# Ledger of designs, part 31: peptides against a protein of PDB entry 3OAK

Target 1, 145 residues: chain A of PDB entry 3OAK
Amino acid sequence: DDLEQYLDEKILRLKDEMNIAAQLDIDTLNKRIETGDTSLIAMQKVKLLPKVVSVLSKANLADTILDNNLLQSVRIWLEPLPDGSLPSFEIQKSLFAALNDLPVKTEHLKESGLGRVVIFYTKSKRVEAQLARLAEKLIAEWTRP

## One batch from the design tools (peptide; aimed at target 1 F120 K123)

Design b1_p22_7 (made by RFdiffusion4)
Pose (drawn by RFdiffusion4):
Parts: structure tokens; C-alpha cells; sequence
Structure b1_p22_7 (pose): chain A 145 residues (1-145), chain P 22 residues (1-22)
């Protein structure tokens, strides 16, 4: 019905917006490298983050989020950038906190690649200790026999 | 080691990013 299509469209629009924001930040960081212009900063993901957090925090949107592979975009947002730098602390914390609340299943991890990027957060030296503990906790919740 | 696994993951994500850019 219309309501279900409306919710799918809402999540699909957010998925595309998140992808555009991540790609624009990547372009900015490549541009920052090719040209050593130190004033260049990547802020599109940070600008969109409240909208992403608002959607991820609604329990009545969990099915729509999971069914439409929005977690693929979340993985993109957590990936290290071309120079090896991580996204801002606010992005990491907000996304991990939202994942703690979502009923993520193996099929979602498979389609999104989210599990691979979370393992990276348990190894990275640039990740704050509290977020590493959150990442390890999530890996544990997902590697249950 | 943890450092080797991190490096491998960075290379993997670099490749995935290049594939997405295509």
C-alpha cells in the first residue's frame, strides 16, 4: 500500500543522499591530496548525520531500514577515507550507537558488508577506546554460534 | 598480526572504493 511505499521511498532516498555525501567527501579528500590545499575539509557526511540518526533511531523503521540495505550506506560512512583517515568521532559514535539498537541479522551483514568494516574498528589505532569496545561488542553479538 | 590485518583491511577498502567509483 501507499504507506509501505512511502517508507521504502524515504529510506531509499536517504540511502542515495548518504552515498552522494560520502562520495563528495571522498572527492574533497582526493582533491586535497592531488592539490595540497589544506583548507579543504570533508563535511557533507557531518551535515547529513542528524537526518541519518533520526531515521536509524526509529524502531518502527527497523524493518524498512534492514529490508532496503541502508546498512550498506552506513558501512560506506564508516570506511577509512583514501588517506587512511577515519570519519569524525561524532559519525562513528552515532552510527555504532544506532547499530546497537537495530536487530541486525546475518543476511543484512552479508548484503551490506558491515561486518568487515566493524572488524576494522577493532584493529585501528586511530579509533577511540570506547568505540573499539562498542565495535567488539557488536562483533560479539554477531558471531554467536 | 593486528597491524598486518589492519593493512590488509585498508587495501581491501581501497579496492572497494575504486570499484564503486567505476
Amino acid sequence: as target 1 above (145 residues)
Amino acid sequence: SDEEEEEELLEYFKEEREERAE

Design b1_p22_7_s1 (made by RFdiffusion4, then SolubleMPNN; from b1_p22_7, 8 letters changed)
Fold by OpenDDE base, seed 4:
Structure b1_p22_7_s1 (fold): chain B 145 residues (1-145), chain A 22 residues (1-22)
Amino acid sequence: as target 1 above (145 residues)
Amino acid sequence: SNEEEEERLLKEFQKEREERRK
């Protein structure tokens, strides 16, 4: 199926872009820590976020998203930063909203490692209450037998 | 405690990130 192949490739490209953006931001933040140069700002994920949200919000892409393990990149984007802080609130909010609308199954959690990161958001003091509650909701749903 | 678990997970993720980069 040509369409299926096209969609797979599209998602895989996005996955790669997300991973690159995450790494670039990490590099920027590490350099900021090392040099003390506060003018260094990590913006790659923020710049890419609209595209990510657009893709994640499309119901017709759900299977493609899950089959290609895009959630692994979502997990990476949600991970704590080098200084222990979290990605921007906007990134958190957008991704959690998207996750809430995806038919995530146990198998997807295992292959992506997303579950552990979301659990982190239920524990961290740095997480806004509204997102902590959503994280709890997701964990409860995902752990249903 | 939640704080202890937070710290544990934090360290794990940081370690895993470093491993992915290598």
Scores: peptide ipSAE 0.688, ipTM 0.949, DockQ to the pose 0.969
OpenDDE base, seeds 1, 2, 3, 5: peptide ipSAE 0.683, 0.686, 0.685, 0.686; ipTM 0.949, 0.949, 0.949, 0.949

Design b1_p22_7_s2 (made by RFdiffusion4, then SolubleMPNN; from b1_p22_7, 7 letters changed)
Fold by OpenDDE base, seed 2:
Structure b1_p22_7_s2 (fold): chain B 145 residues (1-145), chain A 22 residues (1-22)
Amino acid sequence: as target 1 above (145 residues)
Amino acid sequence: SNEEEEKELLEEFAKEREERRK
């Protein structure tokens, strides 16, 4: 119906915006590494984060989020950066909190590749303990028999 | 080990990130 279509389009637009933000930040960081210009700061994801959090926190959007594979963009945002560092702590915390409240199913994990990234957060020494624990909780939940 | 698995995942993500770059 009209509302469903509207919500789908909204989520798809956000998905696109997230992907663009991620790529722009990667490009900025790669250029920083290449040129040594420390004035180059990747800010696109940080700028978009409030909007992402707002959408992910809405229970009435859960189905739309999952059906449109927004989790693929979440996965991209959680990936390590070119230098091996992680996205900002705030991005990590916000996204993991959102994931904890979503009814993620096996099919969504397959479509998004989210599982592998979350597993990474259980292994990486760069991850804060509280987020590592949350990552472990999610993995346990998603792999329950 | 965790460190080995971390390294493997990092490499995978790096490859996939490169593939997304146009």
Scores: peptide ipSAE 0.646, ipTM 0.939, DockQ to the pose 0.935
OpenDDE base, seeds 1, 3, 4, 5: peptide ipSAE 0.646, 0.641, 0.644, 0.643; ipTM 0.939, 0.938, 0.939, 0.939

Design b1_p22_8 (made by RFdiffusion4)
Pose (drawn by RFdiffusion4):
Structure b1_p22_8 (pose): chain A 145 residues (1-145), chain P 22 residues (1-22)
Amino acid sequence: as target 1 above (145 residues)
Amino acid sequence: EEHIEEMLEEGEEYAEEELEKE
């Protein structure tokens, strides 16, 4: 029905917006490298983050989020950038907190590649200790026999 | 169980490749 299509469209639009924001930040960081212009900063993901947090925190949107592979975009947002730098602390914390509340299943991890990027957060030396503990906790919730 | 092992292996490989850039 119309309501279900409306919700799918809402999540699909957010997925595309998130992808564009990640790609624009990547371009900015490549541009920052090719040209050593130190004033260049990547802020598109940070600008869109409240919208992403608002959608991820709604329990009645969990099915729509999971069914439409929005977690693929979340993985993109957590991936290290071309120079090895991580996204802002606020992005990391907001995304991990939202994942703690979502009923993520193996099929979602498979389609999103989210599990691979969370393991990176347990190894990275640039990740704050509290967020490493959150990442380890999530890996544990997902590697149950 | 097989998939969990696959995910962990792929995640370790991915983390090794990406950590070389730090």

Design b1_p22_8_s1 (made by RFdiffusion4, then SolubleMPNN; from b1_p22_8, 9 letters changed)
Fold by OpenDDE base, seed 4:
Structure b1_p22_8_s1 (fold): chain B 145 residues (1-145), chain A 22 residues (1-22)
Amino acid sequence: as target 1 above (145 residues)
Amino acid sequence: SSVLEELLREGEEYAEEKLKLE
C-alpha cells in the first residue's frame, strides 16, 4: 500500500545516505594518511547519526528496517576502518543501543553481515568495556537456539 | 541450526582477521 511504499522508500534513501557517508569518511581518512593533513576530519557519519538513530528507534519502522536490510548499512558504519581504527565511541554506543531494541533474527544477520562485526566487538580490546558487554548481550540474544 | 553455526564460524574468522590489526 501507499504507506508501506513510502516507508520502504524512506529506509532505502537512508541506506544510500549512510553508505555515502561511510565512503566519504573513508575517503577523508585515506586522504589524511596520504597527505598528512591532520585538519582532515571524517565527520559525515557523525553528522548523519542523529537521523539514523531517529529512524532506528521508531517501532513502527522495525519491519521496514529489517525487510530492506538497513542493518547492512549499520554494519558498514560499525566496521573497522581501513587503517584499523574503530568508528567513534558515539557511533558505536548509539548504534548498539538502537540494535538492542530491534527484533533482529539470524536471517537479518546473514544478509547484512552484522553478526560478524558485532562478534568482533566482543573480542576487541580497543572497544569500551560497556560496549563490549552490550555486544556480548546482542550476540547472545541473536544466537539463541 | 546450520545457519547459526555458519554465522558463528564466520564471525570468529572475521574477528580473528580484524584483531590482527590491533
Scores: peptide ipSAE 0.575, ipTM 0.916, DockQ to the pose 0.815
OpenDDE base, seeds 1, 2, 3, 5: peptide ipSAE 0.561, 0.559, 0.566, 0.568; ipTM 0.913, 0.912, 0.914, 0.915

Design b1_p22_8_s3 (made by RFdiffusion4, then SolubleMPNN; from b1_p22_8, 9 letters changed)
Fold by OpenDDE base, seed 4:
Structure b1_p22_8_s3 (fold): chain B 145 residues (1-145), chain A 22 residues (1-22)
Amino acid sequence: as target 1 above (145 residues)
Amino acid sequence: DEELKELLEEGEKYSEEQLKKE
């Protein structure tokens, strides 16, 4: 199916872009730590965020998103940073909001690693209360019997 | 549900590891 193939390629490209953005930001932050240059700001994920949110919000892409394990890249974007900090509030908020509309199953959470990360967000003291609650809501919805 | 149990166990283990770093 031409459409299916097109959508697969679209998601896989985004997945790659997300992974690259994450790594570039990590590199920036590591350099910031090493040099002490506070002018170094990780912006790659933020720049790509609107595109990520747009894709995640499209109902017709849900199956493609899940089948191609885009959630793995979402997980990567949510993981703690080199300095132990968490991704920006905006990234967390936007991703959690977008995830709320996806028909995520336990298998997707496991294969992507997103499950354990979101569970962590329900427990971490570094997470804003409103996002911790949202994480709890997501876990409850995803693990519903 | 074994799959769910495994997920929760993974979450617990991961959380423990990360929380130790806080």
Scores: peptide ipSAE 0.649, ipTM 0.940, DockQ to the pose 0.705
OpenDDE base, seeds 1, 2, 3, 5: peptide ipSAE 0.643, 0.638, 0.646, 0.642; ipTM 0.939, 0.938, 0.940, 0.938

Design b1_p22_8_s4 (made by RFdiffusion4, then SolubleMPNN; from b1_p22_8, 7 letters changed)
Fold by OpenDDE base, seed 4:
Structure b1_p22_8_s4 (fold): chain B 145 residues (1-145), chain A 22 residues (1-22)
Amino acid sequence: as target 1 above (145 residues)
Amino acid sequence: MEELEELLREGEEYAEEQLKKE
C-alpha cells in the first residue's frame, strides 16, 4: 500500500527528527553545565514541537504512530534533562494533550517506555499540578480493564 | 492484566529511581 508506506516514512522521519532535536538540546544543556554559559538555550525541541503536535493530532496517523513506536520519541522528549530539570511546560502540556487522543494500549506504553515516564510525572514534585493531573488522567485511561 | 501489572511495577520502580534524584 503506497499510502501506508508513505505514512510509515513520514512517521519514521519525524521520529528521527525528534530524536535528533532531543540530543541537540541535551548537548546544549550539557555544554551550558560545563561552561556555565547561561546564554546557551536548548530550542530544538521547541522548534519542532508544532510539527510533532500536528502529526500526533491526526487520526489517520494513529496506527502508523503506534506501529512505528513514535511514542518512544515522545518518551525521550519527556524524560528528565541532564541538569535534572524537566522539559518545558509547553512541551509537557502539548504532548500530554496530544497523547490523550491516541488509542494507546499497554503494549505501546511498554515498548516505548512512555508508561513509566508518565507514571513518574504523576509523582514528581517538579511537575506542575495541572500536568500531573493530566498524567494521572492518561494513566487511568490507558490502564482501564 | 499481567502485562499491565508489569507495566505498573516498572513504572513504580522507575519513578522511585527518578524521585531519589529530586
Scores: peptide ipSAE 0.572, ipTM 0.920, DockQ to the pose 0.713
OpenDDE base, seeds 1, 2, 3, 5: peptide ipSAE 0.562, 0.554, 0.570, 0.561; ipTM 0.918, 0.916, 0.920, 0.918

## One batch from the design tools (peptide; aimed at target 1 F120 K123 T143)

Design b1_p23_1 (made by RFdiffusion4)
Pose (drawn by RFdiffusion4):
Structure b1_p23_1 (pose): chain A 145 residues (1-145), chain P 23 residues (1-23)
Amino acid sequence: as target 1 above (145 residues)
Amino acid sequence: SLTDEEIAEAEAWADEQLAIQEA
């Protein structure tokens, strides 16, 4: 029905917006490298983050989020950038807190690649200790026999 | 749950990213 299509469209729009924001930040960081212009900063993901957090925090949107592979966009947002730098602390914390509340299943991890990037957060030396503990906790919730 | 193969692949991928990060 119309309501279900409306919700799918809402999540699909957010997925594309998140992808555009990540790609624009990547272009900015490549541009920052090719040209050593130190004033260049990547802020598109930070600007869109409240919208992403608002959607991820609604329990009644969990099915729509999971069915439409929005977690693929979350993984993209958590991936290290071309120079090896991580996204801002606010993005990391907001995304991991939201993941703690979502009923993520193996099929979602498979389609999103989210599990690979969360393992990176347990090894990275640039990740704050409290977020590493959250990542380890999530890995544990997902590697149950 | 994640399989051992999937975890190994994820660890190998994460090491590749660390190699870039620590360069």

Design b1_p23_1_s1 (made by RFdiffusion4, then SolubleMPNN; from b1_p23_1, 13 letters changed)
Fold by OpenDDE base, seed 3:
Structure b1_p23_1_s1 (fold): chain B 145 residues (1-145), chain A 23 residues (1-23)
Amino acid sequence: as target 1 above (145 residues)
Amino acid sequence: GLSKEELEEAEEYAEKLLEIEEK
């Protein structure tokens, strides 16, 4: 129906925006490494984060989020950057909080690859303990029969 | 939930990400 179509388009637009933001940040950091220009700061994801959080927090969008594989973009945002750094703590915290409240199913993990990245967060030495524990909680839930 | 095989694959990918982080 009209509402369903509207919501799908909304989520797909956000998905595109997230992917673009991620790529722009990657490009920025690659250029920073190449040129040594320390004034180059990756900030596209941070700028978009409030919008992402707003969408992910809405219960009425959960099905649309999951059905359109927005979790793939969430996964991309969580991956380490070319310089070996992680996304900002705020991004990590916000996304993990959102994941904790979403009814994520096995099929969503498979199509997004999210599980792989969350496992990374259980292992990384640079991840804050509180988020590592949350990552462990999520993995435990997702690996249960 | 994720199968044993899927979990193992996920672990392998996570290791690749760790290598990126540690470079």
Scores: peptide ipSAE 0.417, ipTM 0.890, DockQ to the pose 0.815
OpenDDE base, seeds 1, 2, 4, 5: peptide ipSAE 0.409, 0.413, 0.417, 0.415; ipTM 0.888, 0.889, 0.890, 0.889

Design b1_p23_1_s2 (made by RFdiffusion4, then SolubleMPNN; from b1_p23_1, 12 letters changed)
Fold by OpenDDE base, seed 3:
Structure b1_p23_1_s2 (fold): chain B 145 residues (1-145), chain A 23 residues (1-23)
Amino acid sequence: as target 1 above (145 residues)
Amino acid sequence: GISEEELKEAEEYAEELLKIEEA
């Protein structure tokens, strides 16, 4: 199936781009910490976010997204940064919204490790209350018998 | 579903992330 292959490649490319963006932001922040240069700002994820949101919002891509473990990259984007900060509120909000609409199953959580990070968001004191509640909702849904 | 063991492991990892955030 040519279309299926095309979609797989599309998602895998995005996955790679997301991983690169995350690493570049990490590198930027590490350098910022090392040098004290406050002009160094991690913006790679933010720049890519619209594309990520666009893809995650497409119902016809849900299976491809889940089958190719794009949620692993989503997990990476949600993790705390080297300086202890969280990704921007916009990133958090957008990704959680997208997760709320995806038919995420237990197997996808295991493959991606996403569940553990979402649990983190239920506990963090720096997470906005609205997102903490959404995180709790997701965990409740995902842990149902 | 997710087993109790898996949930516990996830909780432990979340705690590790909290330590990173608080460091």
Scores: peptide ipSAE 0.403, ipTM 0.881, DockQ to the pose 0.775
OpenDDE base, seeds 1, 2, 4, 5: peptide ipSAE 0.383, 0.395, 0.402, 0.396; ipTM 0.875, 0.878, 0.881, 0.879

Design b1_p23_1_s3 (made by RFdiffusion4, then SolubleMPNN; from b1_p23_1, 10 letters changed)
Fold by OpenDDE base, seed 2:
Structure b1_p23_1_s3 (fold): chain B 145 residues (1-145), chain A 23 residues (1-23)
Amino acid sequence: as target 1 above (145 residues)
Amino acid sequence: GLSEEELKEAEKYAEELLAIEEA
């Protein structure tokens, strides 16, 4: 219906914005590495984060989020950056909090590749203990029969 | 939930990411 179409378009637009933000940050950091210009700062994801959090926290959008594979963009946002760093702690914390409240199913994990990156967060030396524990919790939930 | 095979694939990819992070 009209509402469903509206919500789909909303989520798809956000998905696109997230992907663009991620790529722009990657480009910024690659250029920083290539040129040595330490004034180049990747800020696109951080700037978009409030909007992402707002959407992910809305229970009425859960189905739309999952059906449109927004979790793929979440996965992308969580991946290591070209300089070997992780996304900001705030991004990590916000996204993991959102994931903890979403009814993620196996099919969504397959479509998004989210399980892979979350397992990474259970192992990374750069991840805060609090988030590593949350990652472990999610993996445990997602591996249940 | 995730099958054993799916978990292995996920772990393999995670190891690749770890290698990138540690490089």
Scores: peptide ipSAE 0.376, ipTM 0.877, DockQ to the pose 0.805
OpenDDE base, seeds 1, 3, 4, 5: peptide ipSAE 0.354, 0.364, 0.366, 0.361; ipTM 0.871, 0.873, 0.874, 0.872

Design b1_p23_1_s4 (made by RFdiffusion4, then SolubleMPNN; from b1_p23_1, 13 letters changed)
Fold by OpenDDE base, seed 2:
Structure b1_p23_1_s4 (fold): chain B 145 residues (1-145), chain A 23 residues (1-23)
Amino acid sequence: as target 1 above (145 residues)
Amino acid sequence: GLSEEELKEAEEYAEKLLEIEEK
């Protein structure tokens, strides 16, 4: 119906925006590595984060979020950057908080690849303890019989 | 939930990400 179509389009637009933001940040950091120009700062994800958080926190959008594989873009945002660094603490914290409240199922993990990245956060020595614990909680939930 | 095989694959990929992080 009209509402479902509207919500799908909304989520798909956000998905595109997230993917673009991630790529732009990657491009920025790659150029920083290539040129040595330390003035190049990756900020596109941070700029878009409030909008992402707003959408992910809406209970009425949960089905649309999951059905349109927005979690793939969440996964992309959580992956290490070209210089080996992690996304900002705020990005990590916000996304993990959102994941904790979403009814994520096995099928969503498979189509997004999110599980493997969350496992990474249980092992990384650069991840804050509070987020590592949350990652562990999520993995435990997702591996239940 | 995730099967043992799926978990193994996920862990293998996570290890690759760890290598990237540590380079």
Scores: peptide ipSAE 0.410, ipTM 0.883, DockQ to the pose 0.842
OpenDDE base, seeds 1, 3, 4, 5: peptide ipSAE 0.404, 0.409, 0.408, 0.408; ipTM 0.883, 0.883, 0.882, 0.883

Design b1_p23_2 (made by RFdiffusion4)
Pose (drawn by RFdiffusion4):
Structure b1_p23_2 (pose): chain A 145 residues (1-145), chain P 23 residues (1-23)
Amino acid sequence: as target 1 above (145 residues)
Amino acid sequence: SGLTDEDIAEGEEWADEQLAIQD
């Protein structure tokens, strides 16, 4: 029905917006490298983050989020950038807190690649200790026999 | 439930490639 299509469209639009924001930040950081212009900063993901957090925090949107592979975009947002740098602390914390609340299943991890990037957050020396503990906790919630 | 041994191995390999860039 119309309501279901409306919710799918809402999540699919957010997925595309998140992908555009990540790609624009990546272009900015490549541009920053090719040209050593130190004033260049990547802020598109940070600008969109409140919208992403608002959607991820609604329990009644969990099915729609999971069914439409929005977690693929979340993985992209957590991936290290071309120079090895991580996204801002606010992005990391907000995304991990939202993941703690979502009923993520194996199939979602498979289609999103989210599990691979969370393992990276347990090894990275640039990740704050409290977020590493959150990542380890999530890996544990997902590697149950 | 969640990640398998294969997934963990792939995640470790991928993460090591990213750490090499990061370092």

Design b1_p23_2_s1 (made by RFdiffusion4, then SolubleMPNN; from b1_p23_2, 11 letters changed)
Fold by OpenDDE base, seed 4:
Structure b1_p23_2_s1 (fold): chain B 145 residues (1-145), chain A 23 residues (1-23)
Amino acid sequence: as target 1 above (145 residues)
Amino acid sequence: MGLTEEDLKEGEEYAEKLLEIEE
């Protein structure tokens, strides 16, 4: 129907925007590494974060989010960066909070690769304890039979 | 039905790879 199509397009656009933002930040950091120019700051994800959070928080978009594999882009945003750093704490916190409210199923985890990245967050020494605990909570929920 | 033990194992293996990147 019209609404479904509209929502699909909305989510797919956001997915694309997220992927672009991630790549631009990666490019920025790679250039920073290559040139040593510490003035190069990756800001694209941060700029887009409010929109991402807004979408992820809408209950009426949950099915569309999951069906269109937006979680793949969430996974991408959570992955370690070229310099070995993690995305900003705010990004982590916001995304994990959003994930906590989504009815994520095993199939979504597999098609997005999100599960393995969240497992990483249960192990990383750079992750804040509060987020590590939330990651553990999510993994526990996602492993429930 | 959630992630299986195999899924978790695979996830952990991948996580280890990411941890290496992090270091």
Scores: peptide ipSAE 0.493, ipTM 0.909, DockQ to the pose 0.768
OpenDDE base, seeds 1, 2, 3, 5: peptide ipSAE 0.482, 0.492, 0.478, 0.482; ipTM 0.908, 0.909, 0.906, 0.907

Design b1_p23_2_s2 (made by RFdiffusion4, then SolubleMPNN; from b1_p23_2, 13 letters changed)
Fold by OpenDDE base, seed 2:
Structure b1_p23_2_s2 (fold): chain B 145 residues (1-145), chain A 23 residues (1-23)
Amino acid sequence: as target 1 above (145 residues)
Amino acid sequence: MGLTKEDLEEGEKYSEKLLEIEE
């Protein structure tokens, strides 16, 4: 199907862009640590966030998102950075909001590794209370009886 | 439908590693 192929390619391109943005931010912060240059600021994920949110919020893209393992890139974006910091609050808030509305299944959790990162957000002391609560909600919903 | 007990245990171990990075 032409439409299905188009949507797959769209999501795969976004996935690639997300992965590149994450790596560029990691590289920036590693260089910041190495050189002590405090003018180096990681901004690539933040710049791409509006596009990510736009895609994740579309119900008609849910199957394509899940089938192409975009959640792996979501997981990567949520992981702590080399300096120990978390992604920006806006990134966290936007991604958790999107996750709350996606029909995430067992296979998606396994292939993305998303579950273990969300567990981290239930335990981190640097996570805002509202997001910690949402993380707890997601883990409860995703946990088999 | 999703995470099993084993998944949660693995997640806990992974989260501990991430917490060490954060702290």
Scores: peptide ipSAE 0.276, ipTM 0.854, DockQ to the pose 0.829
OpenDDE base, seeds 1, 3, 4, 5: peptide ipSAE 0.272, 0.101, 0.277, 0.232; ipTM 0.853, 0.695, 0.855, 0.832; seeds 3, 4 fail the geometry check

Design b1_p23_2_s3 (made by RFdiffusion4, then SolubleMPNN; from b1_p23_2, 12 letters changed)
Fold by OpenDDE base, seed 2:
Structure b1_p23_2_s3 (fold): chain B 145 residues (1-145), chain A 23 residues (1-23)
Amino acid sequence: as target 1 above (145 residues)
Amino acid sequence: MGLSEEDLREGEEYAEKLLEIEE
């Protein structure tokens, strides 16, 4: 199927872009720690965020997103950074909003590792209350009755 | 279908590791 192949390629390209952005930000912050150069700012994820949000919000892409394990890249984007900080509030807010609307199943959680990171967001002292509550909601929905 | 109690326990353990990094 030509359309299916096109959508797969689109999502896989975004997945690669997300992974690269995350790694570049990690590299930037590691260098900042190593050199003490406070002018080094991690901006790659923020720059790519609008594209990520656009894709994650499309209902017609949900199956392709889940089948290609894009949630693994979402998980990576949510993980703490080398300096112990969290991704920007905007990244957190946007990704959690997107997760709330996706038909995430157990298999997707396991293959991405997303579940355990969302659990982290229910516990972190640095997470805004509104996002902690949303994380709790997601965990409740993803938990077996 | 959803995360089992075992999955949640494993997730909690991982989350605790991340919390240590954050602190």
Scores: peptide ipSAE 0.484, ipTM 0.907, DockQ to the pose 0.763
OpenDDE base, seeds 1, 3, 4, 5: peptide ipSAE 0.465, 0.474, 0.486, 0.472; ipTM 0.903, 0.904, 0.907, 0.904; seed 4 fails the geometry check

Design b1_p23_2_s4 (made by RFdiffusion4, then SolubleMPNN; from b1_p23_2, 12 letters changed)
Fold by OpenDDE base, seed 4:
Order: C-alpha cells, then structure tokens, then sequence
Structure b1_p23_2_s4 (fold): chain B 145 residues (1-145), chain A 23 residues (1-23)
C-alpha cells in the first residue's frame, strides 16, 4: 500500500545514503594514507549518524528496515576502515544499541553479513568492553534455537 | 531459530580476517 511504499523508499534512500557515507569515509582515509595528509578526517558517517539512529529507533520501521536489508549498510558502517581502525565509538555504540532493539532474524543476518561482523566485535582487542559484551549478547540471541 | 554452527564457524573465520586487518 501507500504507506508500505513510502516506508520502503525511505529506508532505501537511507540505505543509499549510508553506503555513500561509508564509501566517502573510506575514500578519505585511503587518501589520507596515500598522501599522509593527516588533516583529512572521515566524518560522513558521523554526520549521517543522527538520521540513522532516528530511523533505526522507530518501531514502525522495523519490518521495513529488516525487509530492505538496511542491516547490510549497518554492517558496512561497522567494518574496519582501510587504516585498520574501527568506526568511532559513537557510531559503534549507537548502532549496537539500535541492533539490540531490532527483531533481527537469521535471514537478516545472513543477507546482510552483520552476524560475522558482530562476531568480530566479540573478538577485537580495540573494542570497548561494554560493546564487546553487547556483541556477545547479540550473538547469543541470534544463535538460540 | 538462529545461526547454525556452520554460520558461526564461517563468521568466526571472517572475523579472523578482519582481526588481521585490524592488526
């Protein structure tokens, strides 16, 4: 119906924006590595984060979020960056918090690749303990029979 | 129903790759 279509378009637009933001940050960091210009700061994801959090927090969007594989973009945002660093703590914290409230199913994890990235967060020595614990919690929830 | 043991194994293998990138 009209609402469903509207919500789909909304989520797909956000998904695109997230992917673009991620790529721009990757490009920035790659250029930083290549040129040594430490003034180059990746902040496209940070700029978009409030919008992402707003959308992910809306219960009425949960099905649309999951059905349109927005979690793929969430996964992308969580992946290590070209310089080996992780996304900002704020991004991590916000996304994990949002994930904790989503009714994520196995199919969503598989189609997005999010599961494997969250597993990474259970193992990384650079992840804050609180987020590592939350990652563990999520994995446990996503693996229960 | 959640991720299978195979899914977890695959995920862990991928995670190890990411850990290598991180180091």
Amino acid sequence: as target 1 above (145 residues)
Amino acid sequence: MGLSEEDLKEGEEYAEKLLEIEE
Scores: peptide ipSAE 0.483, ipTM 0.906, DockQ to the pose 0.796
OpenDDE base, seeds 1, 2, 3, 5: peptide ipSAE 0.469, 0.482, 0.466, 0.468; ipTM 0.904, 0.906, 0.901, 0.903

Design b1_p23_3_s1 (made by RFdiffusion4, then SolubleMPNN; its pose is not in this set)
Fold by OpenDDE base, seed 4:
Structure b1_p23_3_s1 (fold): chain B 145 residues (1-145), chain A 23 residues (1-23)
Amino acid sequence: as target 1 above (145 residues)
Amino acid sequence: MEEVKRLLEEAEEEYERILKELE
């Protein structure tokens, strides 16, 4: 199926872009820590966020997203940063909103490692209450027998 | 950082427990 192949490639490209953006931000923050240069700002994920949200919001891409383990990249984007900070509120909010609309199954949690990170968001006092509640909701839904 | 590490470890443990309960 040509369309399926096209969609797979599209998602895999996005996955790669997301991973690169995450790494670039990590590199920036590590350099910021090392040099003390507070002018170094990690913005790669933020710049890519609209594209990520656009893709994640498309119902017709849900299967492709899940089958290609894009959730692994979502997990990476949600992980705490080298300086101990969390991704921007906007990133958190956007990704959790997107996750809420995806038919995520336990198998997807396992292959992506997303479950652990989302549980973290239920536990951290630095997370906005609204997102912590959503994280709890997601975990409950994803872990239903 | 230590707090983050601790919470991630706790999250991991909790997640593993949940997965076992689903088996």
Scores: peptide ipSAE 0.519, ipTM 0.909, DockQ to the pose 0.816
OpenDDE base, seeds 1, 2, 3, 5: peptide ipSAE 0.513, 0.515, 0.518, 0.507; ipTM 0.908, 0.908, 0.910, 0.906

